# Peptides against a protein of PDB entry 5FRP: the designs that were tried, part 5

Target 1, 225 residues: chain A of PDB entry 5FRP
Amino acid sequence: VEWTESIPQIIATREDISKELNQALAKTFIDSDPRVRRTSVMIFNKVPVTEIWKNITNKAIYTSLLHLAREKHKEVRELCINTMAKFYSNSLNEIERTYQNKEIWEIIDTIPSTLYNLYYINDLNINEQVDSVIFEYLLPFEPDNDKRVHRLLTVLSHFDKKAFTSFFAFNARQIKISFAISKYIDFSKFLNNQESMSSSQGPIVMNKYNQTLQWLASGLSDSTK

## One batch from the design tools (peptide; made by RFdiffusion4, then SolubleMPNN)

Design b1_p8_5_s3 (from b1_p8_5, 3 letters changed)
Fold by OpenDDE base, seed 1:
Formats: C-alpha cells, sequence, structure tokens
Structure b1_p8_5_s3 (fold): chain B 225 residues (1-225), chain A 8 residues (1-8)
C-alpha cells in the first residue's frame, strides 16, 4: 500500500520511470489486496494524463486497468470504470498519436468497447455507472458539430460487434426514456391544472402518470442495496 | 443479448 501511494509523487517529479518501477507497478494492479489494486487505479486519477503516458510505458499496466472493470470487488470496479472512462477522454484531448505510443493507443482505444460490453452483465448498478461515464467522458455534450462527430467516430471506430449491439440498445433505451420523461412532463402539467383534474380524464391521466413513474424508477438501481 | 426489454 504505502509504496503504491508514493507512485503519484514519483511520476510527478521524475521525467523517466525505470523499467523495473513499471514492472513493480504492473504487479500492484493484480495484487491480492483490493486496497493495493485501488491505490494503483488512483494513480491514473492523481497524475496528469501527459505524465502517465510519458512514464507508464508497460502495456500490462493499461491492460490490467481495463481488466479491473470486471473486478469482483465493487469499490475497485466502480473506481476503475470511472477512471478508465476519464483517462480515455483525457487521452483523446491531450495525447497525440505517435509511432512510439501506438501500442498503448491500441489498448486505450478498446476502452469504449470494454465499457459497452459491461451491459452484458445485466447488473443495474453497473448499467447506471456505464450510462454515467458515457455521458460524462465517452460522448460528452459538445456544441461543436465537427468535434461531436469526430468524437463519435473515434469511439465507434474500435467497437467490437458486441459493443455495437450494446450501443444501439443504449440509444434505443435513451429514446424510450426521453419519451417517458416527455410524457411525465405532459401528465404533470395536466395534473397541476384543477379543471383538467376535475374532468373525466383526471383519473386516467393520474394512472398513466403513476405507470410512467414506475417505469422510470424500474430502470434505476436500488440505492439501498 | 442485453435486450433492454423496456416493454411500454
Amino acid sequence: as target 1 above (225 residues)
Amino acid sequence: MPEIVLEV
């Protein structure tokens, strides 16, 4: 633990990290102690993306980071999913594609596919987290059309067949959610009007409102579990 | 398949 906690400061203060340090760091991602694995993932959050790419040259570290997205330990998995999505976005924004970093980019370019493949676990908590990191890091709100299209094409260009299937299912779900929210708003406006509520349609709209709420809530994880 | 079966 303590050694791994010192790594962010070492990366921030040294221009080059020895091959031996990279090999030692690679072992911490597969350590039996989940605290060591957690601290290893936190390096990618504590160190600037540019310094990670300079100093972490061992491919096994990046591969091991991606494997932790399927970690049995909930806290390490959740941290890894957020970390890898953020690291992907920061890498696209700040890291140039060179001949020297090509092999690392081949791994990093699989992050979107790795994340969309988590929907096949069919866990509501994982689904919500993947939804969150898609909107925050993979496909963020971008008002510039050219940047938005370029980001979308970059994300899709390295998808496997399963990730494409999940992407289409995700988009179909978002359309359904958007429609349900629109109906929730329409029903709420109707129910807030006293004349409308006193009409023969009042009970019918109240029932549809409750059904819409139940449907929207059924897509959320139980925050109590 | 993750059929996100949202029956309407």
Scores: peptide ipSAE 0.024, ipTM 0.706, DockQ to the pose 0.034
Fold by OpenDDE base, seed 2:
Structure b1_p8_5_s3 (fold): chain B 225 residues (1-225), chain A 8 residues (1-8)
Amino acid sequence: as target 1 above (225 residues)
Amino acid sequence: MPEIVLEV
């Protein structure tokens, strides 16, 4: 009888410890030291997604994680963007939608919108990173058509109007880049042929090649900055 | 509070 009466108290004590831990962890995401914020983000990379969903129950932690995507500290921002995109993908693959986790899912379902909204910052480094995490984690290559469509619909289902506009702009840019790369390849093949280079078209194609390279390079971040 | 990158 006495051990059965201690179980509710042990459960309550564990819930209190879990609550205190969650409250302490929530403070670390807003710490003034970027090293503390970085370490907090790294929890999402070091702990399995299932254990995160089980033990991190404070909504403020997830909201704070999403907010760090817009942090001025480059290293913390970059880590956060990769971390949240990966965490979103892992959550979709491994976490069932239940009544108990609904409120956390409402936050996690905004990750794609949060990421697509980073394009409005108009920073080339952020744009390249968001491009990368879209292809790696949000909309990975899926050979199964039904799974690919389902993932796309899931990603888009929680978009705000700005994220939709950003999504269409992104896709339009990707089509332009793909066309420019195709032209770069065609021009490179032409210029690698000695007979073609010696033709009246040689100088014209060389100019178009250089223009195509300059256009492609203008869309890339300066790796020296 | 972490400093936010402002939308320009």
Scores: peptide ipSAE 0.023, ipTM 0.723, DockQ to the pose 0.092
Fold by OpenDDE base, seed 5:
Structure b1_p8_5_s3 (fold): chain B 225 residues (1-225), chain A 8 residues (1-8)
Amino acid sequence: as target 1 above (225 residues)
Amino acid sequence: MPEIVLEV
């Protein structure tokens, strides 16, 4: 733990990280202690993206980061998912594609596929987290149409077949959620009107409201679990 | 590492 906690400061103070330090860092991502793995992931959050790309040249570190998205340890997994999504977005914004960094880009370009493939775990907590990082980091709100389309094409250009299938399923789910939310709002407005609630439609709308809530809730993680 | 089993 303590050694890995020193790495952000080492990266910030050294122009080049030795091959041996990169090899030692690569081992911390696969350490049996989840605290060591957590601290390793935190390097990507504590160090600027430019300094990560400059100093972390061992491919195994990036590959190991992506593997932690499937870790059974909830805290490390959740941290990893957020970290890799943010790192992907920052890399697209700040890192030029060169001949020298091509091999790292080949790994980083798989982050969108790695994230969209997490939907096949069928875990509601993972699904919510992946939803969040998609909207925050992968496909952020961009008012410029050309930039938005370019980002979308960049994300899709490295999808595997499963990620494409997941992407379409995700978008279909978002449409269904949006429709259910719209119905929830309409039913809520109806039920908040005393005349409407006292009408013959009141019980019918109340039942539809409850069904809509149950459907919306069934797609959300239980924050108590 | 113990991976999350993908439900297929």
Scores: peptide ipSAE 0.022, ipTM 0.714, DockQ to the pose 0.096
Fold by OpenDDE base, seed 4:
Structure b1_p8_5_s3 (fold): chain B 225 residues (1-225), chain A 8 residues (1-8)
Amino acid sequence: as target 1 above (225 residues)
Amino acid sequence: MPEIVLEV
């Protein structure tokens, strides 16, 4: 733990990290102690993306980071999913594609597929987290149409077949959620009107409102588990 | 590492 906690400061103060230090860091991502793995993932959150790309040259570190997205340890997995999504977004915004960094980009470009493949775990908590990081980091709101389209094409260009299937399923679910929210608002407005509530439609709309709420709630994870 | 089993 303590050694791995020193790495952010070493990266910030040195122009080059030795091959041996990169090899030692790669071992911390596969350590048996979840605290060591957690601290290793936190390097990517504590160090600027430019300094990570400059100093972390061992491809096994990036491959191991992506593998932690499927870890059984909830806290490390959740941290990894957020970290890799953010790191992907920052890399696309700040890191130029060069001949020298090509092998690292080949790994980083698999982050979208890695994230979309997490939906096949069929876990509501993982699904909500993946939904969140897609909207925050992978496909953020961008008012510039060319930048938004370029980002979308970049994300899709490295999809595997399973990630494409997951992407279409995700989008179909989002349309259904959007429609359900719209109906929830319409029903809420109707039920807030006393004349509407006293009408023959009042009980019918109340039933539809409750069904809409139950459907929306069934897609949410239990935050207490 | 113990992976999360994906449903196929």
Scores: peptide ipSAE 0.023, ipTM 0.718, DockQ to the pose 0.097

Design b1_p8_6_s1 (from b1_p8_6, 4 letters changed)
Fold by OpenDDE base, seed 5:
Structure b1_p8_6_s1 (fold): chain B 225 residues (1-225), chain A 8 residues (1-8)
Amino acid sequence: as target 1 above (225 residues)
Amino acid sequence: SSEIKLEV
């Protein structure tokens, strides 16, 4: 753990990380101790993306990072999912595609597919996290239409079949959620009006309100778990 | 395996 914690400083201070250091770092991502794996993932958060690309040349490190997205250890997994999504976004923004880094890009370009494939685990916590990182990092708000479309095409261009399916399912779910929220708001307004609540429609709307809430809640993870 | 299985 202590050794791994020193890596960000080393990367920041050295222009070239030795092959040996890269190999050692690669081993930390597959260490049996979750703390070591966590610390390894944190390197990608602590070190600027440009320095990561410059100094981390061992493909196994990137591949191992992606694998941690499916780790059973919750803390490491959650950290990894956020980290890889952010790293992907930063890479798109800051790293040029060259002949020299082509092989690393081939791995990094699979991050969106890796993330969308997590929906097949059918875990509400994972789903929520993936939803979050999609909106924050993969498909962030972009007011420029051309840039937005370009980003979308970039994300989709490396999808596997399963990721495409998940993408469409996700979008369909978002539409449903949006509709449900809209109804929730309408029902809430209705129920907050005394005249409306006293009307013959009062009980009916109350029931619909409860159903809508239940539906919305069913799609949310239990924070206590 | 420490990996979460994908449900197909």
Scores: peptide ipSAE 0.021, ipTM 0.704, DockQ to the pose 0.102
Fold by OpenDDE base, seed 3:
Structure b1_p8_6_s1 (fold): chain B 225 residues (1-225), chain A 8 residues (1-8)
Amino acid sequence: as target 1 above (225 residues)
Amino acid sequence: SSEIKLEV
């Protein structure tokens, strides 16, 4: 753990990280101690993306990072999911595709598919996290249409069949959520009006309001779990 | 394995 904690500083100060260091770092991602694995993942959060790409040349490190997204250890998994999504976004924004980094890009380009495939675990907590990182890192809000479309196409270009299916399901769910929220707002406004509540529609709208709330709540994970 | 299984 202590050794791994020193790596961010080393990467920041040294232009040439040895093959040996890369090999040693690769081992930390598969260490039996979750604390070591966690610390290893944190390197990707603490070190600038440009320095990571420059100094971490062992493809096994990147592959191992992606595998941790499916780890049973909750803390490591959650950290990994956030880390890889952010790393993907930062890489797209800051790293050019070259002949030299092609092999690493082949791995990094699978991050979206890796994340969307997590929906097949059928875990509400994981689903919420994947939803979150999609909006934050994979497909963030972008007012420039060309950039937005380009990002979307980039994300989709490396999808497997399962990822595509999850993508469509995700989007369909988002539309439903949006609609439900809109209805919630409308019903809330209606119920806050005394005249409306006293009308024949009052009880009907109240029932619909409760149903809408229940539906919205059912899609949320328990924060305690 | 320490990995979560995907539903097939």
Scores: peptide ipSAE 0.022, ipTM 0.707, DockQ to the pose 0.105
Fold by OpenDDE base, seed 1:
Structure b1_p8_6_s1 (fold): chain B 225 residues (1-225), chain A 8 residues (1-8)
Amino acid sequence: as target 1 above (225 residues)
Amino acid sequence: SSEIKLEV
């Protein structure tokens, strides 16, 4: 643990990390102690993306990072999902594709598929986290149309069949959520009008309002579990 | 570390 905690500083200060250090770091990602695995993932959060790409050349480290997205240890998994999504976004923004880093990019380009495939676990907490990282890192809000389209095409170009299926399902769900929110707003406006509430439609709209809320809430994980 | 299985 202590050794792994020192790695961010080493990467930040040294221009070249030895092959041996990369091999040692690779082992920490598969360590039996979740604390060691957590610390290893945190390297990707503490070290600038450019320094990671420069100094971490062992492809096994990146592969191991992606595997931790399916980690049974909740804290490590959650950290990994956020980390890999952010790392993907930062890599797209800051790292050029070269002949030398091609093998690493082949791994990094699978991050979107890895994340979308997590929907097949059918866990509400995982689903919510994947939803969050999609909006934050994979397909962020981008006002520039060319950049937005380019990002979308980049993400989709490396999808496996299952990821595509999940992508379409996700989008369909978002449309449904958007529609439900729109109805929620309309119903709320109606309920705030005393004349409308006193009408024959008042009780009907109240019921629809409650149903809409229940539907929206059903998609949320229990924060107490 | 044991991985979570994906449902097929």
Scores: peptide ipSAE 0.021, ipTM 0.705, DockQ to the pose 0.103
Fold by OpenDDE base, seed 2:
Structure b1_p8_6_s1 (fold): chain B 225 residues (1-225), chain A 8 residues (1-8)
Amino acid sequence: as target 1 above (225 residues)
Amino acid sequence: SSEIKLEV
């Protein structure tokens, strides 16, 4: 653990990281101690993306990072999912595609598919996290239409069949959520009007309001777990 | 297994 914690500083200060160091780092991602694995993932959060690409050239490290997204240890998994999504976004924004980094890009380009495939685990906490990283890092809000379309095409270009299916299901769910929120707002406005509440529609709208709230709440994970 | 299984 202690030597792994020193790696970010080494990467930040040294222009040439030895093959041996890369090999040693690769082993930390598959270490039996979850603290070691966590520390390894944190390297990608502590070191600038440009320095990571420059100094971490062992493809096994990147492959191992992606594998941790399906790890049983909750904290490591959650950290990994956030880290890989952010790393993907930063890479798209800051790293040029060259002949020299082609093999690494082949791995990094699978991050979107890896993330969307996590929906098949059918875990509410994982689903919520994947939803979050999609909006924050994978397909962030972009006011420029050309940039937004280009990002979308980039994300989709490396999808496997399962990821595509998951993508469509996700989008369909988002539309349903948006519609439910719109209904919630409308019902809330109605219920705040005394004349409306005193009408024959009052009890009906109240029931629909409650149903809408229950539906919205059912999609949320238990914050206590 | 140290990995979470994907359900199809």
Scores: peptide ipSAE 0.021, ipTM 0.701, DockQ to the pose 0.103

Design b1_p8_6_s2 (from b1_p8_6, 4 letters changed)
Fold by OpenDDE base, seed 4:
Structure b1_p8_6_s2 (fold): chain B 225 residues (1-225), chain A 8 residues (1-8)
Amino acid sequence: as target 1 above (225 residues)
Amino acid sequence: EKEIKLEV
């Protein structure tokens, strides 16, 4: 009987410990040492999404995670971009929207806008990373039409004006890339045919092939930087 | 449009 009377105090003590832990964790996201910030981001990548939502209740932690996507420290930024995109996808798949978690969802729902706004930095490495996380986590391949449409509507429903502009620019670029790849394949097939290559079109197609390759390559980041 | 800078 006495252990039942201690349960409210144990719950209160666990809430206080949880609050202190959340306050301590919030400070690590703004630490001057990039190694501390990196370790803090890794919590969201290593801990199951359900346990994150249960134990991380301080809004400032989620806001600080999103802020690190714009950090100058390359490793921390790159880790943050991948981590927040994955965390967004996992949250949409595994976390129900409730009255209690509404205020955290208001932050998490801004992840797509946060990512699409990174295109305005005009950095090729950032652009490639954002392209990658869009296809892997934000708008993944989904064979179910209703799930795919629902995901798209969820992603778009919290866009700011700049994120919409980036979204349209991204889609227009993807169409151009797809067309260029199709032409690269067509030109490669033509140039591999000896009769076609010996024709009056041979030099013309070779020039178009080289231009297509140069255009495709110019959109890629330098893997050495 | 104004380019978004990286934060320090």
Scores: peptide ipSAE 0.033, ipTM 0.760, DockQ to the pose 0.163
Fold by OpenDDE base, seed 1:
Structure b1_p8_6_s2 (fold): chain B 225 residues (1-225), chain A 8 residues (1-8)
Amino acid sequence: as target 1 above (225 residues)
Amino acid sequence: EKEIKLEV
């Protein structure tokens, strides 16, 4: 008879420890020290996604993670953007949607919108990083059409109005970049041909080549800054 | 549209 009375107390104690741990962890995401915030973000990179979802049940932790994408501290922000994008992708691949995790999914499903909204900061380093994580984690290369469409619909299904506007602007920019790269290749081939370069078109194509390079480079952050 | 600022 004595062993049955200890089980509820052990379960309650474990839930209390889990709650206290979650409350302590939630405080570290809003700590004044950027090193503490960085360490907190790194948990999402070091711990398997399944274990994160199992043990991190406090919504405030996930909300605070998303807020760090707008952090003024460069290193914490950059880490957070990569972390949240990867965590979103891993969650979509490995975490089933259940009644119990619904409220966390409501937060995680806002990650794409949160990332696309970073383009409105109008910072070249942020834009480049958001471009990178979109191609790596949000909308990765998928040869299977049904999987690719399903991923796209999942990403878009929780967009706010601004994220949709940003998504269309992104796609329009990608088309322009693709066209510029195509022209860069064409001009490079022309300029590599001695007969073509010696023609009356040679100087004209050289100027267009330089303009195309300058345009492509102007969209990149200075890697030295 | 109003530019989104970084948070502190």
Scores: peptide ipSAE 0.033, ipTM 0.761, DockQ to the pose 0.168
Fold by OpenDDE base, seed 3:
Structure b1_p8_6_s2 (fold): chain B 225 residues (1-225), chain A 8 residues (1-8)
Amino acid sequence: as target 1 above (225 residues)
Amino acid sequence: EKEIKLEV
């Protein structure tokens, strides 16, 4: 733990992270102690993306980071999912593709597939987290159409068949959620009108409102679990 | 489709 906690400062102050330090760091991602794995993931959050790419040259570190997205330890997994999504986004924005970094990019370009493949676990907490990181980091709102399309094409260009299937399922779910929210708003407006509530439609709309709320709530994880 | 399991 303590050694790994010192790594962010070492990366920030040293231009030459030795091959030996990269090999030692790679071992911390596969440590049996989840606290060591957690601290290792936190390096990618504490160190600027440019310094990570400059100094972390061991492919095994990046591969091991991606594997932690599938571990059973909730805290490490959740941290890893957020970290890898953010790291992917920052890498696309700040890191040029060169001959020297090609082999790391081959790993980093699989992050979108790795994340979209988490939907096949059928866990509501994982699904919500993947939804969140998609909107925040993978496919953020971009007002520039060319940048938005380029980002989308970049994300999709390295998808496996399963990630594509998850992508289409996600988009179909988002359309359904949007429609349900629209209906919730319409029903809420109706129910706030006393004349409408006193009408023969009042009980019918109240029932549809409750069904819409139940449907929306069923897609959310229990924040207490 | 084969569900993805979490690693132990």
Scores: peptide ipSAE 0.033, ipTM 0.761, DockQ to the pose 0.172
Fold by OpenDDE base, seed 5:
Structure b1_p8_6_s2 (fold): chain B 225 residues (1-225), chain A 8 residues (1-8)
Amino acid sequence: as target 1 above (225 residues)
Amino acid sequence: EKEIKLEV
């Protein structure tokens, strides 16, 4: 009889410990030291997604993770953007939608919108990073048509109006980039042929090649900044 | 926190 009365107290104590840990962790995301914030973000990279969802029950932690995508501290921001995109992808692949985790899913489902809204900052380095995480984690290469469509619909279903507008602008940019790359390849093949370069078209194609390179490079961040 | 403000 005495051991049965201790079980509710042990469960309550474990819940209290979990609550205290969650409250302590929530404070680390808003810490004034960027090293503390960085370490907090790294939890989502180091701990299996299933264990994160099980042990991190305070929704404020997930909200704070998403907020760090707009942090002025470059290293923390960059880490956060990669982390949340990866965490979103892993969550979609490994975490079932239940009644108990609904409030956390309501936050996690906003990750794509949060990322697409970063394009409005008009920073080339942020744009390149968001481009990268879209192709790696949000909308990865998927040969299965049904899975690919389902993932796309999942990503789009929680977009705000700004993210949806940004998504169309992104896709329009990708088509332009693809066309410019195709031209770059064709011009490069022409310029690598000595007979073609000696022709009356040689200087004309060289000019078009340089214009294509300048256009492609204008969309890249300065790696020195 | 120093947020990157969207230039409004």
Scores: peptide ipSAE 0.026, ipTM 0.725, DockQ to the pose 0.099

Design b1_p8_6_s3 (from b1_p8_6, 3 letters changed)
Fold by OpenDDE base, seed 3:
Structure b1_p8_6_s3 (fold): chain B 225 residues (1-225), chain A 8 residues (1-8)
Amino acid sequence: as target 1 above (225 residues)
Amino acid sequence: DYEIKLEV
């Protein structure tokens, strides 16, 4: 653990990260101790993306990072999901595609598919996290239409069939959520009007309001678990 | 084996 914690500083200071160091680092991602795995993932958060690409040349490290997205250890998994999504976004923004880094890009380009495939675990906590990283890192708000479309096409270009299906399901869910929120607003406005509340529709709208809230809440994970 | 199983 301690030596792994020193790696970010070493990478930041040295340009000649040895093959041996890469091999040693690769082993930490599959260590039986979750603390070691966690520390290894944190390297990708602590070191600039450009330095990671320059100095981490062992493809097994990247493959192992992606694999941790499906780990049973909650803390490591959650950290990994956030880390890989952010790393993907940063890589797209800052790293050029070259002949030399092609093999690493082949792995990194699978990150979106890896993330969208997590929906098939059918876990509310995982789903919520994947939703979050999609909006934050994979498909962020972009006012430039050309950039937005290019990003979307890039994300989709490496999807497997399951990821595509998950993508469409996600989008359909977002539309439903949007509709539910719209109804919540409408019902709230109605219920805030005393005349409306005193009408024959008052109790009916109250019931619909409660149902809408329940539906919206049911899609959220329990933050305490 | 620390993997989460996919439920299909």
Scores: peptide ipSAE 0.026, ipTM 0.725, DockQ to the pose 0.099
Fold by OpenDDE base, seed 1:
Structure b1_p8_6_s3 (fold): chain B 225 residues (1-225), chain A 8 residues (1-8)
Amino acid sequence: as target 1 above (225 residues)
Amino acid sequence: DYEIKLEV
C-alpha cells in the first residue's frame, strides 16, 4: 500500500525533472554564445527523432530552432537549416500525429514555409542551401506516386502566402535551369563535332554556349566565400 | 536576424 502512494510522487518528480530540463534546454537555443546555440542544434542531429519527440516537449525549443534559420551567425544558421529540414523529413517518416504531440506538429509543419521564406533574403549561399535541403529532405525523389503526392500535399498544406509564391518561383527557376542544361549539352555536342564547328553555325553556337554557361554560373555562390 | 529583402 505504501509503494502505491509513492508512485504519484515519483511520476510528478520525473515530470518536474523533464520540465526543468526542457526549460534549461530552451534557454540554450537563445544563448548569446553561438557555440551554445550550435550545440543545442546538434542535439537534433545526434538524438534519434523518436527520442527528441518523446523528451523535448517544450514548444519553445522547436520555435527557437526554426528561428535560428535566420540567425546572423553563419555556421549556426547553416547547421540549423540542414537540421530542421532533416528533422522535418524524419518526423514525417517516423512520428505519428497524436493528440498529445499536436502542438509540436503545428510548429514542425511550418518548417517548409520557414525554409522557402529564406529565399527572400536574396543570398546566394542561403539559396543554394535551401535548394539542397528541398531536394534532399522536403521533396525527395520518390518513385511511389501516392507517397510523392502525399508528401507534396503535406508540404504545401502549411505554406503561408509568401512560401507558396516562393515555391512557384523555385519551380519556374528549376524549369529554366533544366532547359539551360539541356542546351548546354546540345551545344557541347555540336562543338565537339569538327564538321559542325567548321560550319557557319560554329561561332554562333560557341557564343550561345558561353552565354548558357554564364547564366548557369551566375546562379552559383562563390565557393570561396 | 535576416530581413526579407526582395520578392523572389
Scores: peptide ipSAE 0.033, ipTM 0.764, DockQ to the pose 0.095
Fold by OpenDDE base, seed 2:
Structure b1_p8_6_s3 (fold): chain B 225 residues (1-225), chain A 8 residues (1-8)
Amino acid sequence: as target 1 above (225 residues)
Amino acid sequence: DYEIKLEV
């Protein structure tokens, strides 16, 4: 653990990291101690993306990072999901594609597929986290249409079949959520009108309001878990 | 590691 904690500083101070250090770092991502794995993931949060690409050249490190998205240890998994999504976004923004980094990009380009495939685990906590990182890092709000389309095409260009299916399901769910929220607002306005509540439609709208709330709530994880 | 359980 202590050794791994020193790595960010080493990367920050040295332009060239030895092959041996890369090999040692690769082993920490698969260490039996979750604290070691966590610390290893944190390297990607503490070191600038440009420095990571320069100094971490062992492809096994990146592959291992992606695998941690499915690990059973909750804290490590959650950290990994956020880290890899952010790293992907930062890489797209700051790292040029060259002949020298092609093999690493081949791995990094699978991050969107890796994330969308997490929906098949069918865990509400994981789903919420994946939703969050999609909106924050993968497909963020972009007012420029050309940039937005380019980002979308980049994200989709390396999807496997399952990721595409997950992508469409995600989008369909978002439409449903949007519709439900709109209905919630409409029903709330209706129920706040005394004349409307006293009408024959009052009880009907109340029932629909409750159903809408229940549906919206059912899609949320328990924050206490 | 998690296994893929069901489709979305």
Scores: peptide ipSAE 0.034, ipTM 0.767, DockQ to the pose 0.096
Fold by OpenDDE base, seed 4:
Structure b1_p8_6_s3 (fold): chain B 225 residues (1-225), chain A 8 residues (1-8)
Amino acid sequence: as target 1 above (225 residues)
Amino acid sequence: DYEIKLEV
């Protein structure tokens, strides 16, 4: 743990990390102690993306990072999912594709597939987190149309078949959620009107309101877990 | 094994 905690400072001060340091760092991602794995993931959060790409040249580190997205340890997994999504976004924005970094990009380009494949775990907490990182990092709001389209094409260009299926399911769910929210608002407005509530439609709309709320709530993770 | 199994 202590050694791994020193790595961000080393990366920030050195132009290149030795092969031996890269190999040692790679081992920390597969360490049996979740604290070591956590600390290793945190390197990608503490060090600027440009410095990571410059100094971390061992592809095994990146593949191991991606593997932690399926980690059984909740804290490590959650940290990894956020970290890899953010790292992907930062890399797309700041790192040029060159001949020298091609092999690393081949790994990084699989991050979207890795994330979308997490939906097949059928865990509400994981689903919520993946939803969040998609909107924040993978496909963020971008007012520039060219940039937005380019980002979308980049994300999709390396999808496996399962990721595509997950992508379509995700989009379908988002449409349903949007519709449900719209109905919730409409029903709320109706129920807040005394005249409307006293009408023959009052009880009917109240039932639909409750059903809509129940449906929306059923898709939410338990905040206590 | 630290990997979460996917439901098929």
Scores: peptide ipSAE 0.026, ipTM 0.725, DockQ to the pose 0.100

